# Ledger of designs, part 37: peptides against a protein of PDB entry 1EBD

Target 1, 138 residues: chain A of PDB entry 1EBD
Amino acid sequence: KASYEGKVAAEAIAGHPSAVDYVAIPAVVFSDPECASVGYFEQQAKDEGIDVIAAKFPFAANGRALALNDTDGFLKLVVRKEDGVIIGAQIIGPNASDMIAELGLAIEAGMTAEDIALTIHAHPTLGEIAMEAAEVAL

## One batch from the design tools (peptide; aimed at target 1 A19 G110)

Design b2_p27_7_s2 (made by RFdiffusion4, then SolubleMPNN; from b2_p27_7, 10 letters changed)
Fold by OpenDDE base, seed 4:
Structure b2_p27_7_s2 (fold): chain B 138 residues (1-138), chain A 27 residues (1-27)
Amino acid sequence: as target 1 above (138 residues)
Amino acid sequence: RLTESEKAALAAENAKLAAAVAAALAA
């Protein structure tokens, strides 16, 4: 972690966007289903030479989504293999526009998939899908 | 840290990609 933080600082000094700054900027499309993204896409990370795990979990397997009869889509976590740090997330599905904030916070704080997996999420909620995807990444 | 203009540019790029995903799902 310290070495990566050093790289982020070096990039900031050089006047270039740091990896942390880049991954923390969210985007939302208020379509049906909603689309939200923060940080790296899987292919984007690969193109930059980052070895990643893409952990995907469908809303069709989420209890709250089933109860709402709104099960289209998925959550994808992009996790750096070397240290388990979350560097990106995409959500296509119910309440994606709000749910992306948890993952934005996690990325900003340099959290790992394990951190999310070990965080207790209320049951049943759409937000549990983040925990489920994090478990896939382990 | 990114400037506000850099944040906006980055958000716009991500939004374009998200919109493409939405379009693909609708197809």
Scores: peptide ipSAE 0.047, ipTM 0.591, DockQ to the pose 0.026
OpenDDE base, seeds 1, 2, 3, 5: peptide ipSAE 0.034, 0.023, 0.040, 0.030; ipTM 0.568, 0.547, 0.596, 0.549

Design b2_p27_7_s3 (made by RFdiffusion4, then SolubleMPNN; from b2_p27_7, 8 letters changed)
Fold by OpenDDE base, seed 3:
Structure b2_p27_7_s3 (fold): chain B 138 residues (1-138), chain A 27 residues (1-27)
Amino acid sequence: as target 1 above (138 residues)
Amino acid sequence: RLTAAQRAELAAQNAKLAAAVAAALAA
């Protein structure tokens, strides 16, 4: 724990996001399709000099979305390249307003894309899209 | 950790960004 806290402190001194600096405040727009966001946008991270991977997966490739005939939109993860930590997420599509909570939790906990990719999601569900996007980031 | 006031300001900024994205998609 002490070694991890030392690394987090060093990142904070350098102006990089750390476990204590994460801004996982969700924003939701109840439009059609719904829009939800938490943490960094891709361009916001780039403007602050953070090297990121933008991992995107479409609802058109999600089994539950296909079964519901509601396949508009995508999920995007904003992942810091240095350590694979998720620093932001955006969802446009079915159930976005509720699905953003999983990713808000992941960001607040300092989880990596690998943590999400290795978490089993029920099949078929809309939630699987988070796992698929995380795999893209690996 | 951010103060309550700092979090409120960031929440307002994030909400504005989300609304801008939604508006762009509707155009």
Scores: peptide ipSAE 0.042, ipTM 0.551, DockQ to the pose 0.025
OpenDDE base, seeds 1, 2, 4, 5: peptide ipSAE 0.021, 0.019, 0.020, 0.020; ipTM 0.545, 0.515, 0.550, 0.516

Design b2_p27_7_s4 (made by RFdiffusion4, then SolubleMPNN; from b2_p27_7, 10 letters changed)
Fold by OpenDDE base, seed 5:
Structure b2_p27_7_s4 (fold): chain B 138 residues (1-138), chain A 27 residues (1-27)
Amino acid sequence: as target 1 above (138 residues)
Amino acid sequence: RLTESQKAELAALNAKLAAEVAAAKAA
């Protein structure tokens, strides 16, 4: 967060002003299990009148999580129903702190659940859970 | 060196995450 804001400030000073979208800034809690979020929470979107699909997939169904004996938690995608665009994501589980980056990129780029569902993820990896959740949203 | 407003934003995000964790543990 601080790094992102610092970059925006530097760009403004250099004559290239940029806006900061705090909703798009990832938040991480290094707890057990780890927690991470970027963009809208489901209820937050609903409170703002956005019709969303909340697609949830458990780590208990992920091959890599099973292999690691670390299957607590889930990944949730918050998808705008109108156009399928991903507007938020939450991860509670193994490696959530790093896995949130893919979803942050997806949100920034305006990608849809279909885009992620069709993206080939290495097998077996924790990252596949993003693809699985995206498929749920379709 | 977060400002007060930035601290408030972070606290709000952490609270939302905590709620999700609680829901996950209850499931």
Scores: peptide ipSAE 0.023, ipTM 0.543, DockQ to the pose 0.024
OpenDDE base, seeds 1, 2, 3, 4: peptide ipSAE 0.022, 0.020, 0.021, 0.021; ipTM 0.540, 0.511, 0.533, 0.546

Design b2_p27_8 (made by RFdiffusion4)
Pose (drawn by RFdiffusion4):
Structure b2_p27_8 (pose): chain A 138 residues (1-138), chain P 27 residues (1-27)
Amino acid sequence: as target 1 above (138 residues)
Amino acid sequence: AYKGPALAAEQAARNAAFAAMAAAARA
């Protein structure tokens, strides 16, 4: 957040019609099962007065997570029911800090569960759980 | 993309602060 604003400030000083414009910022915590979050949590969304569905997919079902032998974790998609637009995501499990980037780019650009579900992911990887979760969302 | 009102308000306040700082710098 600081670096982004740093650029916005200098650009505004120079005359560039810069402004602060992002729809979210990812936060990561390097706990044992590292966790990452971006956008709304399922509860924040409905407390905001938004009809949102949530899809939760476990690492216990992903092949790479079985190979890593760390199966405690999940990925959750908070999706606006009215238009399938993803507004929040939460990952708890190995490499959540890296996997968060995909869901983050999707939120920033206003993509849908289908947009992600129709994207072929690598197999066997963890990042593909997002694919399976969006499939669950649909 | 959806942007929550709280975040939009915070960004507007920050944009106003940067505009004021930029004007002072140019002066």

## One batch from the design tools (peptide; aimed at target 1 R80 E108 G110)

Design b2_p28_1 (made by RFdiffusion4)
Pose (drawn by RFdiffusion4):
Structure b2_p28_1 (pose): chain A 138 residues (1-138), chain P 28 residues (1-28)
Amino acid sequence: as target 1 above (138 residues)
Amino acid sequence: AASKEARAAAIALAVMEERELSGSTFEV
């Protein structure tokens, strides 16, 4: 957040019509099962007065997570029911800090669960859980 | 730990810039 604004400030000073414009910022916590979040939590979304569905997919079902032998965790997609647009995501499990980037790019650009579900992911990887979660969302 | 923090910060920054790069007018 600081570095982004740093650029916006210098550009505004130089005359560039720069402004602060992002839909979200990811936050990561390096706990044992590292966790990452972006966008709205399922509760924040409804409390905001938004009809959102949430899809939750477990690492226990993913093949790579079984190979890593760390199966405690999940990925959650908070999706606007009215248009399938993803507005928040939460990952708890191995490499959540890296997996969060994909969901983050999706939120910033206003993509849908289908946009992600129709994207072929690597197998066997953890990042593909996002694919399976969006499939669950659909 | 420091490397992870730095990588997380780069990823956060890249995600924030994505809206401008994609030309998105999306509203929650």

Design b2_p28_1_s1 (made by RFdiffusion4, then SolubleMPNN; from b2_p28_1, 10 letters changed)
Fold by OpenDDE base, seed 2:
Structure b2_p28_1_s1 (fold): chain B 138 residues (1-138), chain A 28 residues (1-28)
Amino acid sequence: as target 1 above (138 residues)
Amino acid sequence: MAARRERAEAIALAVMEERRRAGSTFKV
């Protein structure tokens, strides 16, 4: 966030039109476990009158997380029911700070839960949890 | 698609329930 806002501000000062889309800007807390978020939280979407599916999958069911002995937390997708478009994601768990980037890309591209669920993820990886959560959202 | 969804939901629910039970045992 802060580095991106700084870039937009620098571009504006340089006379280049720039905008900040806060929906696609990730927020990360480098705790143990790591916390990451992009787009809508489930409650924020509901408060705006968006009908959503909140799909949740635990790291304790992820093969790579098991192999790492780091299985605390989950991934949550916030999916708009009307069209299946991913509008938010939250990750609490191993490598959440890096894994949020895939979901940020999915939100920016207007991807659906089906698009993620049909994307082949390498096995075993932490990234498979995005696919598994997307399958829950279908 | 439907079978994959059902599998994912079943795994998620089972693991969440096990963690809930384990967490309850540590608090007693």
Scores: peptide ipSAE 0.023, ipTM 0.477, DockQ to the pose 0.017
OpenDDE base, seeds 1, 3, 4, 5: peptide ipSAE 0.019, 0.025, 0.021, 0.018; ipTM 0.459, 0.515, 0.450, 0.421; seeds 1, 3 fail the geometry check

Design b2_p28_1_s2 (made by RFdiffusion4, then SolubleMPNN; from b2_p28_1, 10 letters changed)
Fold by OpenDDE base, seed 4:
Structure b2_p28_1_s2 (fold): chain B 138 residues (1-138), chain A 28 residues (1-28)
Amino acid sequence: as target 1 above (138 residues)
Amino acid sequence: MAAREERAAQIALAVMEARRKAGSTFKV
């Protein structure tokens, strides 16, 4: 956030059109395991009256996580039921701090769970868990 | 050890959720 606000301020000083529009601000905790979140939490969406699917996939089922012997945690997608649009994501596990960026992009672009499920992810990778969680949401 | 680490991570997510509701996000 602060880095992005600094960039927008620098662009404004340079005379470029700049706006701070926050659709999907990531939050990261560099713990072991790492924690990352972007967009809605499941309970936040429910509190706002949004009907959601919470699709969860465990790192214990991810081929790269198994190869690393680091299988704690999961990825969760928060998907709006009416149109399949991804409105939030949470990751607990290996590389969560970097992996949240794909899901931030998906939310900013208004992508569906189907868009992620149909995107080829390299096998075996940690990032493949986003595709697996998207398939759970279909 | 895994169950303790998972529990710590769940607490971290719950704190992030509570802070978002309060307008104070851990924003990197």
Scores: peptide ipSAE 0.032, ipTM 0.573, DockQ to the pose 0.044
OpenDDE base, seeds 1, 2, 3, 5: peptide ipSAE 0.026, 0.024, 0.030, 0.029; ipTM 0.568, 0.547, 0.561, 0.568; seed 1 fails the geometry check

Design b2_p28_1_s3 (made by RFdiffusion4, then SolubleMPNN; from b2_p28_1, 13 letters changed)
Fold by OpenDDE base, seed 5:
Structure b2_p28_1_s3 (fold): chain B 138 residues (1-138), chain A 28 residues (1-28)
Amino acid sequence: as target 1 above (138 residues)
Amino acid sequence: MEEKLKKAEEIALRVMEERRRAGSTFKV
């Protein structure tokens, strides 16, 4: 938090688009499949001149999704290349509406893809897909 | 798979952008 707030403040002072203005507000669509988003979309970040990595992992490779026979969709992390900070996330798939909360917390805390990749997720769970997507960003 | 995922992403992005523009961000 404090380190992230300090960095964001420094970026705002430098005239760089700071991810601070209401980026951590989740948006959910209770469709089939569910859709959830928090923070930047990849294209929004690019349009603002932020150099990003879009790390994507499919539910078809998630052990719990396979066991549930619900493998449609993916999780995407939008990671700032300069420092590895997660600035956005999108989920399309099972339990997306609840799973977005972890990523909202990560963005609000100023966590990196490495922080998520190093966080132990239970196996097999749907939530494990966040760790897998974070590993793709490394 | 990839084509289906791409289509799902395009739909989700569109819906999310429409909601953002409409101010329907539920601040919970």
Scores: peptide ipSAE 0.032, ipTM 0.529, DockQ to the pose 0.034
OpenDDE base, seeds 1, 2, 3, 4: peptide ipSAE 0.024, 0.029, 0.025, 0.022; ipTM 0.523, 0.498, 0.488, 0.489; seed 1 fails the geometry check

Design b2_p28_2_s1 (made by RFdiffusion4, then SolubleMPNN; its pose is not in this set)
Fold by OpenDDE base, seed 3:
Order: structure tokens, then sequence, then C-alpha cells
Structure b2_p28_2_s1 (fold): chain B 138 residues (1-138), chain A 28 residues (1-28)
């Protein structure tokens, strides 16, 4: 049930072609699971002719999510292939509404997947999933 | 051809990561 509701919420966020430069404006839906997005979706980047890597890591593989018994969903990074710059992120899962802020900062600063992968995250935390997804983009 | 290109791009990214990790460790 929850996984289906999260997918529908993420698709609803993706389906608003609003003519504002949304590259750095976070969108949040306080559902169960929570949904958050910042920057490009993978399809939006492809429609603009940007060659991207879509790196996905599941909460079911996160140590803190397992300890909380809340493992529904994933984090997805949208990374430009040319330079490894993060241009978008989507989170469906526990604490997505707060966790999107790190990725919003990374996009605004022009950071790469390597910059996130080399950032030490506290263990065990939900935030480690950003590092794990960044490693998948490498 | 496209698979071989992807494998080369992945190997190059891994090498960049290892170089950056080495730089970080040199600051400790």
Amino acid sequence: as target 1 above (138 residues)
Amino acid sequence: EEEERREREEEERRRRLEERRRKLLSLL
C-alpha cells in the first residue's frame, strides 16, 4: 500500500510543468511514505537532451531504516554524465522532507556525486542513503 | 561498443573517487 502511494505522489510532483526554474526549489508531500524532490527528474533531463545517470538506493539496505522497521522506498540521484554534477534528487521514504535539504544544497553549490560520496555521514543514520546513492552514480 | 563505453566511464569515475579519497586521507 505505502509503496504505491509514494509512487503516485512522486508522479504527481513530476507532472507539474510549472515554468519556474525549479532546479533548486524543493517539493515535499507529507504522505506515508513521505515524498521529496529537488531539481530534475530523470525524464525531464532526457527531454532537454541532458545525458544523465539515475542512481537509486533503497531504504531496505539502510542500517537506520532497518533498525526503525521503516524500509519502504528509495533515494534517486539524477547526475549529469559529462561532469558528474548532481542536477536532481528524489526521495520516497522515512524523513524524506528533511533529508532533501542536503541534496538541495549540493545542487545549488554545483557539487558532484563524488563530493557526496566522500562526505562522512554519521552511522547509523537515514542520511547515509545519500552517500550510498552517490556511490552508485560512480 | 556502448557497454564497453559505459564500463570505461565507470572505471574512470572510480579512479577519480580513489584519488579524492587519497587527498582526504592526506589531510588527517
Scores: peptide ipSAE 0.038, ipTM 0.536, DockQ to the pose 0.024
OpenDDE base, seeds 1, 2, 4, 5: peptide ipSAE 0.018, 0.023, 0.025, 0.023; ipTM 0.368, 0.516, 0.544, 0.535

Design b2_p28_2_s2 (made by RFdiffusion4, then SolubleMPNN; its pose is not in this set)
Fold by OpenDDE base, seed 1:
Structure b2_p28_2_s2 (fold): chain B 138 residues (1-138), chain A 28 residues (1-28)
Amino acid sequence: as target 1 above (138 residues)
Amino acid sequence: EEEEEERERREEEEERRRENRERLLSLL
């Protein structure tokens, strides 16, 4: 069931080029591990001719995830190369459903990977992975 | 017996998490 719901959610996000800029609408699957997405997937951006950087950071390298013994998955930022603007994000891992909100805010505000990388995140936190992924995009 | 059943349950949970991760990764 959860696997089918995850597939349908991801396919629904992937399959609707509709004429309304739904870039900041989050989609969440409460699976184990959790999955969350907002904005463009890397492939969607490429299919639209947007030159992107896919910056990925694993929870296995996050200090809080290690301390929690929950290191499955990653955060991925989809960053437009022209201006460094974040146009999408995907999270698979612990607390993905809540963590996607920071990235939804960043996308809605037109923030860059640099803006996230320069934002002080508390150490050690799961949210710190957004900063780490943003640093990968620089 | 209870320790073996607890181990088997943990192994099944870890396998389920791995399978779910692999499925989700195929979509992203």
Scores: peptide ipSAE 0.075, ipTM 0.566, DockQ to the pose 0.014
OpenDDE base, seeds 2, 3, 4, 5: peptide ipSAE 0.059, 0.061, 0.054, 0.070; ipTM 0.548, 0.545, 0.541, 0.560; seed 3 fails the geometry check

Design b2_p28_2_s3 (made by RFdiffusion4, then SolubleMPNN; its pose is not in this set)
Fold by OpenDDE base, seed 3:
Structure b2_p28_2_s3 (fold): chain B 138 residues (1-138), chain A 28 residues (1-28)
Amino acid sequence: as target 1 above (138 residues)
Amino acid sequence: EEEEELKRLLEERLRELEERRRKLLSLL
């Protein structure tokens, strides 16, 4: 976030058109377990009057997380009910800081929960949890 | 505002951990 804001500021000073798009900027806390977020939080969306589905899937049900003995946490997708578009995602768990990038890409591209649910993820991987959470949203 | 949302998320995780703990203890 700070580095991106610095880039936008530099571009503005240089006379180039630049916009700060806060929608797809990830926030990461490198705690144990890691915490990552991109786009809308569930309550934020509700406060703005967006009707959302909050779809959660636990790492305790992920095969790779079980194999790693690191099953604390969950992935949450915030999905707009009107069109199924993913508008936010949060991850608490193993490799959250890296895994949030897939969801940031999905949000930036305007993808739906169906798009992720139909995307084949390698098995067993932590990344499968995004697919599982997307299936919950359908 | 972002800090408050992250706090809410962490509180949600804490509730889930507490629930899981209670469930595991019920098996003993």
Scores: peptide ipSAE 0.172, ipTM 0.672, DockQ to the pose 0.015
OpenDDE base, seeds 1, 2, 4, 5: peptide ipSAE 0.064, 0.122, 0.037, 0.097; ipTM 0.572, 0.619, 0.478, 0.604

Design b2_p28_2_s4 (made by RFdiffusion4, then SolubleMPNN; its pose is not in this set)
Fold by OpenDDE base, seed 5:
Structure b2_p28_2_s4 (fold): chain B 138 residues (1-138), chain A 28 residues (1-28)
Amino acid sequence: as target 1 above (138 residues)
Amino acid sequence: SEEELERRLREERERELEENRERLKSLL
């Protein structure tokens, strides 16, 4: 929370989009595969001087995606290195439009990659990929 | 490509940001 508030304040001071520009506004493209994003892109974070880890996990390694024969794409977490806080996420793949909501909640709450990695997801599910990507960030 | 998909996501994000700003202006 305090880190999020400090960043919003810094962005407001720097003349970047106002404190009213929620970091956690989702964007969805209903293509095949579906695309979804919330928070920072990796390059956007770098351009703002934020040191980040981009943790990527492929749907080709997800048990549910394999069972559905829909394994194109990945989930990417953008994690701030200083404190492990998730500041962005991108999903390209099955159910991306719905799966982005969990990550939007995590970003808004100021959760870390560790928090997601320690959250048990049902097996096998598409949502399990969030846990797997969070483990990559550790 | 991944880059093209990210471009489309960035464009969609800008639309959602603008819509959200307009909604907030109507509430304040």
Scores: peptide ipSAE 0.195, ipTM 0.669, DockQ to the pose 0.023
OpenDDE base, seeds 1, 2, 3, 4: peptide ipSAE 0.186, 0.193, 0.193, 0.191; ipTM 0.663, 0.671, 0.657, 0.661; seed 4 fails the geometry check

Design b2_p28_3 (made by RFdiffusion4)
Pose (drawn by RFdiffusion4):
Structure b2_p28_3 (pose): chain A 138 residues (1-138), chain P 28 residues (1-28)
Amino acid sequence: as target 1 above (138 residues)
Amino acid sequence: SAAVAAAEAAVRALRASFDWMSRPPHTR
């Protein structure tokens, strides 16, 4: 957040019509099962008065997570029911800090569960759980 | 598990400490 604004400030000073414009910022915590979040939590969304569905997919079902032998965790997609647009995501499990980038790019650009579900992911990887979660969302 | 619950609480606490969005999400 600080670095982004740093650029916006210098650009505004120079005359560039720069402004602060992002839909979300990811936050990561390096706990044992590292966790990452972006956008709305399922509860924040409905407290905001938004009809959102949430899809939750476990690492226990992913093949790479079984190979890593760390199966405690999940990925959650908070999706606006009215248009399938993803507005928040939460990952708890190995490499959540890296996996968060894909869901983050999707939120910033206003993509849908289908956009992600129709994207072929690598197998066997953890990042593909996002694919399976969006499939669940659909 | 307990570790997973603790990780969720930590990230929620962290996100509550700053303004994580400048505007509402896109619509279709």

Design b2_p28_3_s1 (made by RFdiffusion4, then SolubleMPNN; from b2_p28_3, 14 letters changed)
Fold by OpenDDE base, seed 1:
Structure b2_p28_3_s1 (fold): chain B 138 residues (1-138), chain A 28 residues (1-28)
Amino acid sequence: as target 1 above (138 residues)
Amino acid sequence: SKAVEEAEEKVKELVSKFETRSRPPLTR
């Protein structure tokens, strides 16, 4: 099991094109385990009065994570209840820094949990966890 | 686990340094 040892590198990307307003700015902490976030945290959404579903799926239940013997953490989708739109996502675990990009795209495009659930993710992959979490939200 | 919790707190800390959103998430 991974241990957080304070060996972190943080990455934050800000998009400021003159005419474009991004809502899905990723944040990555290159720790052990890695941690990545985009969009709302669950509590942030609630504090703003957004009724959300927090759909969580653990890496311990992901086939690829098991095969890699790296099962710490989870993926969490923050889904707006009224329309199923994904408004946030957090990933703690293997490949979090890369997998967050898929969810950033989904959030920026206004996709729903259903969109992700219906997207085929190769088996077995860590990326399947996004589909699994999306199904939890349905 | 403790490690997971600590990692989550770190990313929250990082995000807290971001500028505020200029628009709400897209809807359908």
Scores: peptide ipSAE 0.327, ipTM 0.742, DockQ to the pose 0.408
OpenDDE base, seeds 2, 3, 4, 5: peptide ipSAE 0.299, 0.305, 0.295, 0.299; ipTM 0.729, 0.729, 0.725, 0.727

Design b2_p28_3_s2 (made by RFdiffusion4, then SolubleMPNN; from b2_p28_3, 11 letters changed)
Fold by OpenDDE base, seed 2:
Structure b2_p28_3_s2 (fold): chain B 138 residues (1-138), chain A 28 residues (1-28)
Amino acid sequence: as target 1 above (138 residues)
Amino acid sequence: SEAVKEAEEKVKELMAQFDTSSRPPHTR
């Protein structure tokens, strides 16, 4: 098993009533490494009969993560096969709590994996992992 | 809300899955 600090303090960062009808509520566990999720999990989508691609990219292959010597975990995109729309994302790794926001935005906007893949991300950044995972989903 | 609670539970499950995954030993 993994050797890390598991602070099981689960928090939904969008838990307050809003006039905006969000498609997905982001949730975070501020452990080390951090865990974050928004939208569908892969199995959840499958259980609902949605045909999905689960695209996974490891932090061990991310330049910024390597530079920070913090390479645990991965980002997973859950992409609907029918139209390439991102319907979920999970992150285990450095800065997951902040990085989940980009993917939340993508889901709310109905963006595709291609949209993320074609978006220039600064180099080197942890955020590039979203782009890399999106490329895997193509 | 129920939606918030559900999201929190899912993240906890994600964390548990990671914890039980096979990986080389390391020090954080």
Scores: peptide ipSAE 0.120, ipTM 0.620, DockQ to the pose 0.068
OpenDDE base, seeds 1, 3, 4, 5: peptide ipSAE 0.083, 0.081, 0.045, 0.100; ipTM 0.591, 0.597, 0.504, 0.599; seed 5 fails the geometry check

Design b2_p28_3_s3 (made by RFdiffusion4, then SolubleMPNN; from b2_p28_3, 13 letters changed)
Fold by OpenDDE base, seed 2:
Structure b2_p28_3_s3 (fold): chain B 138 residues (1-138), chain A 28 residues (1-28)
Amino acid sequence: as target 1 above (138 residues)
Amino acid sequence: SAAVEEAEKKVKELKEQFETSSRPPLTR
């Protein structure tokens, strides 16, 4: 966040205005467990009149999380019902600060839950939880 | 920025809600 904002500010000062897409900017809290978000929150989407599916998958059901004995939390995908496009994601759990990047990419690329669900994730990894949550959203 | 700061606030709120709740089930 700070680095991104610093870059935008520097570009503006240099006479190169840049647009900031806050939807794609991740927010992270480096706590235990970590928390991360990108794009819309479920209620935020609803308040804006977007019909969404909120698909949630727990780390307790993730093989890598189990192996690490770190199973607190979940991943939530916010998926627009109209076209299945992922418009937001929240993660509470291990490695949330890094895992949010995949979902930020998905949102920026206009990917659907199906796109993520059909993407092979290495096993066992924490990242599989994104695939699992995407499957829930189908 | 204001938008990023608000997002961080919401993340903190989400964490707080999690800490005060039971383990989340599989949901759609």
Scores: peptide ipSAE 0.304, ipTM 0.733, DockQ to the pose 0.074
OpenDDE base, seeds 1, 3, 4, 5: peptide ipSAE 0.217, 0.027, 0.200, 0.279; ipTM 0.700, 0.552, 0.688, 0.733; seed 5 fails the geometry check

Design b2_p28_3_s4 (made by RFdiffusion4, then SolubleMPNN; from b2_p28_3, 14 letters changed)
Fold by OpenDDE base, seed 1:
Structure b2_p28_3_s4 (fold): chain B 138 residues (1-138), chain A 28 residues (1-28)
Amino acid sequence: as target 1 above (138 residues)
Amino acid sequence: SSAVEEAEKKVKELMSQFEGRSRPPKTR
């Protein structure tokens, strides 16, 4: 556990209907820890001249992760400073493959870090880490 | 940890395949 032996499996959106133009397409590596990403990476955004806040919160500080004894990794939100819109997210850690969907939705909808911060997440859950990271971005 | 770093590397590599497939983020 928490040892990366290599890529076990990868999930990506290879195709989509021609009428659909996705804002955010997720990528998931089913490794240990799991790794999921959607939208911009921090450096990618910076390279494109986007002024961003990279808000990072570790699973080691998440109550549910602690209870599960699975605390490696973090969630990172990439937030555009101009308007607070979430433009990217990375999750490395427990349940990353599932939790990325929330952030994919947020990006697709043009939500802000505040929107996520104000979204009630059940306590204690791994999903709270999204809220925690969003609060860091405020 | 090294495992986390390697995982990040892998997802970045995978994500690179999506270049040009996603719209730019929405504005608020």
Scores: peptide ipSAE 0.444, ipTM 0.881, DockQ to the pose 0.444
OpenDDE base, seeds 2, 3, 4, 5: peptide ipSAE 0.428, 0.436, 0.434, 0.427; ipTM 0.877, 0.879, 0.875, 0.874

Design b2_p28_4_s1 (made by RFdiffusion4, then SolubleMPNN; its pose is not in this set)
Fold by OpenDDE base, seed 3:
Structure b2_p28_4_s1 (fold): chain B 138 residues (1-138), chain A 28 residues (1-28)
Amino acid sequence: as target 1 above (138 residues)
Amino acid sequence: SELQARKEALKAFLEERRKKKEEEEKKE
């Protein structure tokens, strides 16, 4: 974020065209379990009057998490009801810090829950949880 | 493309909301 903002500022000072073109910035806490977030939290969306679905799927139901004996936490997608567009995601659990990138990409690209649900994820992987949560939103 | 249209629409939506929030915070 800081590097990107610095570049934008530098380009502006230099008189070159520049724009802030990101939709969501990831936030990560490298705790145990890890916590990661991108875009809207459910309550933030509600406070702003956005009608959302909060689709949640637990790591306890994920095959890879079970195999790793690391099943604490969940993935939550915040999906706008009007069009199914993903506007936020939170992950608490194994490898959350890396897994948030897929969801950041999805949000930046304007993808829907259906887009993720219809994307094949390798089995068994932690990443499947994104697909499972997306299916919950359908 | 459809994807690009979605992206631009979402960006516009979120940016407008961000601006409103900043304006409200400045008034407080």
Scores: peptide ipSAE 0.195, ipTM 0.645, DockQ to the pose 0.486
OpenDDE base, seeds 1, 2, 4, 5: peptide ipSAE 0.051, 0.089, 0.031, 0.103; ipTM 0.496, 0.519, 0.470, 0.516; seed 1 fails the geometry check

